# Ledger of designs, part 280: peptides against a protein of PDB entry 3T6J

Target 1, 375 residues: chain A of PDB entry 3T6J
Amino acid sequence: PIVESYIGFIESYRDPFGSRGEFEGFVAVVNKAMSAKFERLVASAEQLLKELPWPPTFEKDKFLTPDFTSLDVLTFAGSGIPAGINIPNYDDLRQTEGFKNVSLGNVLAVAYATQREKLTFLEEDDKDLYILWKGPSFDVQVGLHELLGHGSGKLFVQDEKGAFNFDQETVINPETGEQIQSWYRSGETWDSKFSTIASSYEECRAESVGLYLCLHPQVLEIFGFEGADAEDVIYVNWLNMVRAGLLALEFYTPEAFNWRQAHMQARFVILRVLLEAGEGLVTITPTTGSDGRPDARVRLDRSKIRSVGKPALERFLRRLQVLKSTGDVAGGRALYEGYATVTDAPPECFLTLRDTVLLRKESRKLIVQPNTRLE
Target 2, 372 residues: chain A of PDB entry 3T6J as posed
Amino acid sequence: PIVESYIGFIESYRDPFGSRGEFEGFVAVVNKAMSAKFERLVASAEQLLKELPWPPTFEKDKFLTPDFTSLDVLTFAGSGIPAGINIPNYDDLRQTEGFKNVSLGNVLAVAYREKLTFLEEDDKDLYILWKGPSFDVQVGLHALLGHGSGKLFVQDEKGAFNFDQETVINPETGEQIQSWYRSGETWDSKFSTIASSYEECRAESVGLYLCLHPQVLEIFGFEGADAEDVIYVNWLNMVRAGLLALEFYTPEAFNWRQAHMQARFVILRVLLEAGEGLVTITPTTGSDGRPDARVRLDRSKIRSVGKPALERFLRRLQVLKSTGDVAGGRALYEGYATVTDAPPECFLTLRDTVLLRKESRKLIVQPNTRLE

## One batch from the design tools (peptide; made by RFdiffusion4, then SolubleMPNN)

Design b2_p26_2_s2 (from b2_p26_2, 16 letters changed)
Fold by OpenDDE base, seed 3:
Structure b2_p26_2_s2 (fold): chain B 375 residues (1-375), chain A 26 residues (1-26)
Amino acid sequence: as target 1 above (375 residues)
Amino acid sequence: SGREYLLQLALASGNVDENGYTHVYY
């Protein structure tokens, strides 16, 4: 088998400032079958990038075709095992040197272990569909998230010699209609400028790219879904995201007004965006469980994903990218923290919902890790 | 199996909850 590995200070999710990497490493083998799907996605990446809701001037000047492989992890050392990886985690390097994408296939497979009776916060009518398509939808989401999420967008930079990587006279900010007024100076990076929100903000952008582009028929075709199956995959992908946004409340600490997990914060933000869109797209309804205790249901109106959801996400995603490209920390922070704020304001009453989420959370069991064996 | 191994790792790290939801890192 083809063996891949990495080791080093890679992910900064545990750093409040989003700068210091956690030391991690893995050994994995290539899953050739799944990798072929990602190769097709890579082949379409340049074209799909044009579907993103920002002007070409805000996209990379040249798309550097990355490697994208699906891996079956044999050993992973770290605080958490990701489903996907895009490395390096430096935008400047991604722009100039390229990047590599990895999907950890057997990590995704672990997510399939959801028991129907324990599946919280979904309508009964959605549970079977969710269970059926969660895995496949994850493959789509991870692929898009890594390749076209983390792999997209341009940072406007002034180098050490004072030269710009964009034409100051012709490039227009699509949100303001004005020329570009801010950029990254020499020595400034995404992480250094956006600091405490950098990680979560980027994850939110990447997740949003996934949701947005999964609506594209070509994407679903690449992954082998057509017709009703494709629509179900889309639905479940979006449903999973809005559900995740609710579940994310577990990782919010009200007393400290902070989030403990960047991805979950990102998912909550997306939920807020889609809730704001209104028109019955997403509804969270507090209920009473069979045990007489608080419960909740998340409902996503399938028929409104394209008509209501997509436009809302488009606007939001464009704003994320524009603010990122221009290094507008003030604007970016205002936008992102606004959606990341958790209050008990009606109608959602998120702090109350958080209590429900915590109440419905199952206790963690002790896990004894076995050795990996070939069968 | 490798799958079982990863499941246990994920559970141990808090990446997967008892409901099967994966708090995955991307």
Scores: peptide ipSAE 0.018, ipTM 0.467, DockQ to the pose 0.085
Fold by OpenDDE base, seed 5:
Structure b2_p26_2_s2 (fold): chain B 375 residues (1-375), chain A 26 residues (1-26)
Amino acid sequence: as target 1 above (375 residues)
Amino acid sequence: SGREYLLQLALASGNVDENGYTHVYY
């Protein structure tokens, strides 16, 4: 088998300022079959980037072909196990030197072990479909998220010599219709400017890219899905995201007005965007469980994903990118924190829903570190 | 394949629980 590993201070999600890496490491084996799908995705990446909802002037000038591998993790040391990684974490280096993508295949598989009877917040008629396609849809989402999410978008920069990496006279902000009025100065980075929202904002952008591009037939074809299967994968991917947005409430601390997990905050934001789209696209209904205690159901109208969901996500995703590219921290913060705000305002009453989410979460078992054995 | 080990770690990290919560980051 082909073995890969990494060790070091890598991910900075636990640093409020996004600067200090947490020590982590893994040893993994290459999943050749899934890696082949990601290689096909990489081969199509340059073309797929053109499908993103921003002008080419807001996209990278040159696409740098990365390595993309699916791994089955044998051992992992860290505070959390990701579904994938995109390294290096320095956005400036991603822009200039390229990057490597890794999907942790068996980490995704662990999430599939959910028993049907314990699957929360879904309609009964969606549960079987969800169980069937959660894995495949997640593979699609991770691939898009890492490669075309984190791998997309241009930062407008003025270097130390005063030169711009864009034409100030001709590049137009698609949101304002005006010339570009802000950019990153020498020494400024994504993390340094957007600071406390940088990680979650970027994850939200990447997740949104995944949802948006998974609608493209070429993407589904790359992953081996056609016809009804492709539509089911799309549906389950979107359904999983809106459900995740509800589950995300666990990671919000009302007393501190703080999110404790960047990806979950991002998923909540996406839920808010899709709820705002209205027209019956997403519905969250408080219910009463069989135990007589509060419950909830999330419903996504699959027939409205393209007609209602896609346009809403398109507009939102474009705004995210434009604000990121221009280094507009004020605008970006206003937009993102607006959607990330958790109140008990009707009709959703998110703080009340949070109580329901917490109520439906089972207690964690005692964890004893197992041993890996060779058969 | 390390699935059992990862399950335990995921549960401990809060990324996955028995109710189907998936809080993985990527």
Scores: peptide ipSAE 0.019, ipTM 0.429, DockQ to the pose 0.079; fails the geometry check
Fold by OpenDDE base, seed 2:
Structure b2_p26_2_s2 (fold): chain B 375 residues (1-375), chain A 26 residues (1-26)
Amino acid sequence: as target 1 above (375 residues)
Amino acid sequence: SGREYLLQLALASGNVDENGYTHVYY
């Protein structure tokens, strides 16, 4: 079998400033069957990048075709095991040298093992569908998140010699209608500028790309879904995200006004965006469980994903990208922290919902690292 | 400085407990 590994100070989620890497490493075996789907996605990536809601001038000048491989993890050392990885974690290098995507397949498989009776916050009518399509939808989301999420977007840079990697005279900020007024100077990076919000912000962008592009028929086709199946995968992917946004409240610490998990914060932000879209797209309803204690239900109106959800996400995602590209930290922070704010304000009463989430919290799953054998 | 590009579909990134076991939230 083909063995892959990495080790070092790679991820910075545990750094409040998003700069210092945590030591981690893994050893994994290539899953050839799953890798084939991602290869097809890679083959379509350049075209799919054009579907993202920002001008080409805000996209990489040249898409560098990455490797994308599904791996079965044999061993993982670190504070957490991800479902997917995009490396290197430097935008400049990704823009100039390319990148590699990894899907940790057996980690995803564990994530798919949801028991119906333990599935919280979903309507009964959605549970079976959710269970059926959670896995496939995750494959789609991971692929898009890593490849076209983290792999997309351009940073406007002025180098040490004063040269710009964009035409200052012709490139227009689609949000302002004006010429580009801010950029990254020599030595400035995404992480250095956006600091405390950099990781979560980027995850939010990548997750949003996943949701946005999963609506594209070509994407679903690549993963082998057509017709009703494709629509179900889309629905479940979006449903999972809005549910995750609610679940994310577990990782908010009200006393410190901070988030303890970057991805969960990102998912909450997306939930807020979709709630703001209104029109009955997403509804979170406090309920009473069979035990007489607080519960909640998340409802996503399938029929409004494209009509209401997509436009809302489009606008939000474009703003994320534009602010990222231009190095507009003030604007980016205002936008992101605005959606990441957790209060008990009506109608959502998120702090109250948080109590419900905590009450309904399930026990953690123990990840047991496998052994492999040659047959 | 580096940024993280990991996708965790679980409720949370796995945490290693005092016994060295990784727990994942879904």
Scores: peptide ipSAE 0.014, ipTM 0.451, DockQ to the pose 0.041; fails the geometry check
Fold by OpenDDE base, seed 1:
Structure b2_p26_2_s2 (fold): chain B 375 residues (1-375), chain A 26 residues (1-26)
Amino acid sequence: as target 1 above (375 residues)
Amino acid sequence: SGREYLLQLALASGNVDENGYTHVYY
């Protein structure tokens, strides 16, 4: 089998300032079948990048074809194990040198292996559909997240010689209608500039890209879904995200007003965006469980994903990108932390919901020993 | 102890549970 590995200071999620990498490493085996699926996505990446909701001037000047491989992890050393990886984590290098995408396939399998009776916060009518399509939807989401999420967008930079990587006279900020007024200076990076919100912000952007682009017919075709199946995959992907946003509350520490997990914070932000869209798109309803204790249900109106959800996400995602590209930390922080704020304000009462989430918390899933078989 | 310190860091990152077991995320 083809063996891949990496080791070093890679992910900065454990750094509260989002800059210092945690030492980690893995050894994995290439899943050829799944890798082939992602290769099809790579083949369409250049075209799909054009579908993102920002001007070409905010996208990479030149598309660099990345690698995308699905891996079955044999061993992973670190504080956390991801389902997907996009490396390097330096945006400047991603823009100029390229990047590699990895899906940890067997990690995904563990992540979505939830029994029906333990599946929380979903309507009964959605549970079977969710179970059926969670896996496929994860493949779609992770692929888009890594390749077209982390792999998209341009940082406006002024180099040490004073040269810009964009035309200051002609490039217009789509949010303001004005010329670009801020950029990254020499020595400034995404992580260094956005610091405490950098990781979560980027994950939110990537997740949003996934949700947004999964609506594109070509994407579902690439993954082999058509007709009703494609629509179900879309629905479950969005449903999973809004559910994840609720589950994310587990990772919020009210006493410290902080989030402990970047991805979960990102998912909560997306939930807030979609709730803000209104129109009955997303509804979280507190309920009483069979045990007489608090419970909750998340509903996503399938018919409103495109009409209500997509426009809301489009606007939000564009704003994320524009603020990222221009290095507007103040604007970015205001936007992101605004959506990341957890209060007990009606109608959602998120702190109360958090108690419900904690009460209904599923037992941990532990990866003890990977099972790799040669056939 | 060193172990306690590492556990606290891991907990703070949200990548492990209170028992020190790894979270799976994407």
Scores: peptide ipSAE 0.036, ipTM 0.526, DockQ to the pose 0.067

Design b2_p26_2_s3 (from b2_p26_2, 13 letters changed)
Fold by OpenDDE base, seed 2:
Structure b2_p26_2_s3 (fold): chain B 375 residues (1-375), chain A 26 residues (1-26)
Amino acid sequence: as target 1 above (375 residues)
Amino acid sequence: SGRELNMALALASGNVDENGYTGVYY
């Protein structure tokens, strides 16, 4: 088998400032079948990047074709196991040397194993569909998230010599209609500027890219879905995200007004964006469970994903990118923290919903080191 | 040019949630 490994100080999620990496490493074997899908995605990446809702001037000048591989993990050393990886995490290296995407296939497989009776917060009519397509939809999401999420977007930079990596005279901020008024100065980085929100913000951007681009037929074709199957994959992907946004409340600490997990915060933000879109796109309904205790149902109107959801996400995602590119920390914080705020205000009453989420919390799956054998 | 730190998917305590990610507390 083809064996891959990596080691080093890579992920910074445990650093509140998003800068210091935790030492981690893995050993894994290549899943050829899934890797082939990701290779096709890579082959289409340059074209798909053009579908993102920001001007080309806000996209990287040159896309370097990465490797994208699905791996079955033999061992993983670190505080946790991701579903996917995009490395190196340094844009300068990505721009010059390229990057590699990794999907941890067997980690995803474990996550996909959902029992219907344990599936919370979904309508009964959605449960079977969700179970059927959760895995495939997640593969799509991970691929897009890693490759076109984390792999996209340009930072406007002024170097030590005062030179800009963009044309100050011609580049227009699509949100303001004005010339670019802020950028990263020499020595400033994404993490140094956005600090406490950097990780979650970037994850939110990447997740949003996934949702946005999964609507594109070419993406679904790459993963082998057409017709009704493709639509179901899209629906389940979006449904999973809005459900995740509700589940995310577990990781909010009301007393401290903070989030304990960057990805979950990101998912909550996306939920808020889609709720704000209105028009019945997303509905969260408090209910009473069969046990007589509080429950909730998340409903996503499939017919409104493209008409209501996509435009809302487009606007939001563009704003995320523009603020990121321009190094507008104040604007970025205002936007992101605004959506990340958890209150008990009607109609959603998120703090009350949080209690429901906690009440309905199920035991999480443990990742155990697999055995290998010769056959 | 400026450097950017891009994030990978979630690291966590070895537990995979319903959304395919592990939960990290920080």
Scores: peptide ipSAE 0.016, ipTM 0.539, DockQ to the pose 0.040; fails the geometry check
Fold by OpenDDE base, seed 3:
Structure b2_p26_2_s3 (fold): chain B 375 residues (1-375), chain A 26 residues (1-26)
Amino acid sequence: as target 1 above (375 residues)
Amino acid sequence: SGRELNMALALASGNVDENGYTGVYY
C-alpha cells in the first residue's frame, strides 16, 4: 500500500493566540477508492472556485492543483485526530508552492457510527436518514472544506517593495462598493492580524464553503450521488451542521466568555447565521425527554435550504471572505464575535440550551489506532 | 511571514477529553 506520513508543529488549535503549532505526526495508508473521488474534485476545483460568492479579484490569481488523498490512519500523535487536513498551514506557501489535502477516512467512519437511540436533538423522522447519510455527507463536507474552503480566497498584500498583488484602481469591495481600503502589509499575516479569532474564523469560512458548494450538482455527482440520494446527502450535511452548532455549546465557557474549540465555535456561528435567516429554515425547540428532563430538537426544513439557507449563507460567506482579504480586523471581529456570542436572550436562550446539551451529553468515542497487514 | 501558518486547516473530527485523549465528537 501507499504510505503517507508527516511530522512537526502543524496545527495551532490549542494555542489561544492561534500562532504556535502543536507537535503532531501520523502514519497512514491510502484509501484508493475515496482518493479517486477527491481527485475528481481536484479536477473540478478551478470551475467550482468560480461558484464561490465573491468576485474573481478576491480569489487566488492562480489555482495550484494540489494532491488530495483519503487516508486510513495507522497512528496519529497529537491531541486530536482531524477528519481532514490541508498542509502546509502557511498561507504564503499554499499560495506560492501549493498544498496537499488529506482526508482521514477511518476517523470519519468512527465518527458516524452512532446508535439511533443515542442520537440526540434530532426529530425522529430524520434519524434514519441521518444515520444512513452522515458518513457520505461528511465525506463531501470534508472534501469541500479542505480543498475549496481552505484552498480558496486571496489576501490583498503590499509587499516590502510597496507593490500590491491587486489593482488598487479597479478592484472594488463588493460589500461597500468602494475601492479597497485595507490590506496586509509586509510582515502581517492572517494570524497576526486576526489573532484570537483567526483559527475559528477560517474554519467557519471553510465549513460555510462546504455547505454552500454541496448544493452544486457537479459536487454530488463527483461523489457518486444523483437524484433523491443527492438531495438526501445535501439535507443531512446541512442537518449535521445545524445539529453540530447546538452541540458546540458544550465547548463554550460562560464564565470566561470563551470557546475551547475552534471548529465548534465555527459551527455555532453557522447555526446562528441560519437561524437569523428565519422563515422556518432552522428551528430549535426545547422539549421534555422521556425521562422528564429537558431535551431539545433541531429541525431543518429541507425545502428552504436553497430558497432561504443558500442566500443567507452566501451573504455571510462573502462577508467573511471580503473581510479576510482586506485584513479588516475590526469588521471581521465585529461580524464573527457577533455571531459567536452566547447569551440567554429569547427566543433561542442559548445558555439554557447549553444546560440541555450538557445534560444530554454522551460519552465520546475513543479512537483506538489499529495495525494493518497484507496477507 | 510564518504566522499565516496558523490557519486551522484541519477539520477536527474530535476533541481532547479531560484525560488528554482524542475523542470523536459528532
Scores: peptide ipSAE 0.017, ipTM 0.536, DockQ to the pose 0.043; fails the geometry check
Fold by OpenDDE base, seed 5:
Structure b2_p26_2_s3 (fold): chain B 375 residues (1-375), chain A 26 residues (1-26)
Amino acid sequence: as target 1 above (375 residues)
Amino acid sequence: SGRELNMALALASGNVDENGYTGVYY
């Protein structure tokens, strides 16, 4: 088998400032079958980047083709096992030397192991479909998230010599219709500028890219889905996201008005965006469980994903990118924190829903990492 | 210099519950 290993200060999620990496390490075996799908995605990346809802001027000048590998993890040392990794985590290196994407396949498989009776917040009619397609849809989402999410978008920069990496005279901000008025200065980074929202904001952008691009037939074809299967994968991917947005409330601390997990905050933001779209796209209904205690159901109208969901996500995703590209921290913070705000305002009553989420919370799975031997 | 642009680029899966969602506290 092809063995891969990584070790070092990789992820910075435990740093409130998103700068200091946690020391992590893993050993894994290449999953050739899944890797082949990701390689096809990589091969289509330049074309798919053109489908993103921002002008080419806001996209990278050149996409550096990465290696994308699915790995079955043998051992992992760290506070948490990621489902996907994009390395290196430094944009300068990604832009000059390229990057590598990793999907941790068997870790994802553990996450997929859900018993129907324990599956919360879904309509009964969706549960079987969800169980069937959660794994495949998540593979699609992870691939898009890592490769075309984190791998997309341009930062407008003025270097130490005063030169711009964009044409100030011709590039137009699609949101304002005006020339570019802000950018990153020498020494400024994404993390340093956006600070407390940087990680979650970027995860939100990447997740949104996944949802948006999974609607593209070529993406589904790359992953081997056609016809009704492709539509089901799309549906379940979107359904999973809106459900995740509800589940995310577990990771909000009302007393501190803060989020404890960047990805969950991102998923809640997406839920808010899709709820705002209205027109019956997403409905969260408080219910009473069989135990007589509060419960809830999330409903996603399949027929409105393209007509209502896609346009809403398009507008939101474009705004995320434009604000990111221009280094508009004030605008970005206003947008993102606006959607990330958790109140008990009707009709959603998110703080009340949070109580329901906590009430229905199940125990954490233990990922056991035994020794693997060749006999 | 503008060289040290870094981002968190991993999808967390370490904190998985029985409902299949993941989150990592920080």
Scores: peptide ipSAE 0.016, ipTM 0.537, DockQ to the pose 0.038; fails the geometry check
Fold by OpenDDE base, seed 4:
Structure b2_p26_2_s3 (fold): chain B 375 residues (1-375), chain A 26 residues (1-26)
Amino acid sequence: as target 1 above (375 residues)
Amino acid sequence: SGRELNMALALASGNVDENGYTGVYY
């Protein structure tokens, strides 16, 4: 088998300022079958990047073909095992030198083992579908998230010599209709500028890219889904995201008015965006469980994903990217923190829902690292 | 910042939620 490993100070999620990397490392073997799908995704990446909802001027000037591999983790040392990785974590390097994508396949596989009876917050009619397609939908989401999420977008930069990597006279901010008014100066990075929201914001962008692009037939085809299966994968992917947004409330600390997990905060933000879209796209309904205690159900109207969800996500995702590209921290913070705010305001009553989420919280699985054998 | 995908809740190293993912906390 092909063995891959990495080690070092890589992820900064444990740093409130998003700057200092946590030491981590893994050893893994290549999953050839899944890697082949990701290779096809890479082959289509240049075209798919054009489908993203920002002007080409806000996208990388040149597509740099990355490596994308699905890995089965043998050992992972760190505070958490991700489902996917995009490295390096420096946007400037990603922009100029390229990047590598990794999907940790067997981490994703653990997700498939959810027992139906333990699956919270879904309608009964959705549970079997969710169980069936969660895995495949995760594969799609991971691929898009890493490759076309983290791997997309341009930072506007003025270098140390005063030169811009964009034409100041011709590039227009699609949100303002004006010329570009802000950018990253020499020494400024995404993390340094956006600081406390940088990680979550970027995850939100990447997740949004996944949801947005998974609607594209070519994407589903790459992963081997067509017809009704493709639609089910899309549905479950979106359903998983909105459910995750509800689950995210576990990681909000009301007393401190802060979030403890970047990805979950991101998913909550996406939920808020989709709820804001209205029109019956997403509904969270408080219920009473069979035990007589509070419960909830998340409903996603499949028929409104494209008509309501996509446009809402498009607008939001574009704003995320534009604010990121221009280094508009004030605007970015205002946007993101606005959606990340948790109150008990009707109709959602998120703080009340949080109590429900906590009440329904199940024990987490312990990952037992696998062995591998040659047959 | 770190660029990892985490689709689910996390409690600690080696733990996964119902979605099969571990997370990283701030």
Scores: peptide ipSAE 0.016, ipTM 0.506, DockQ to the pose 0.046; fails the geometry check

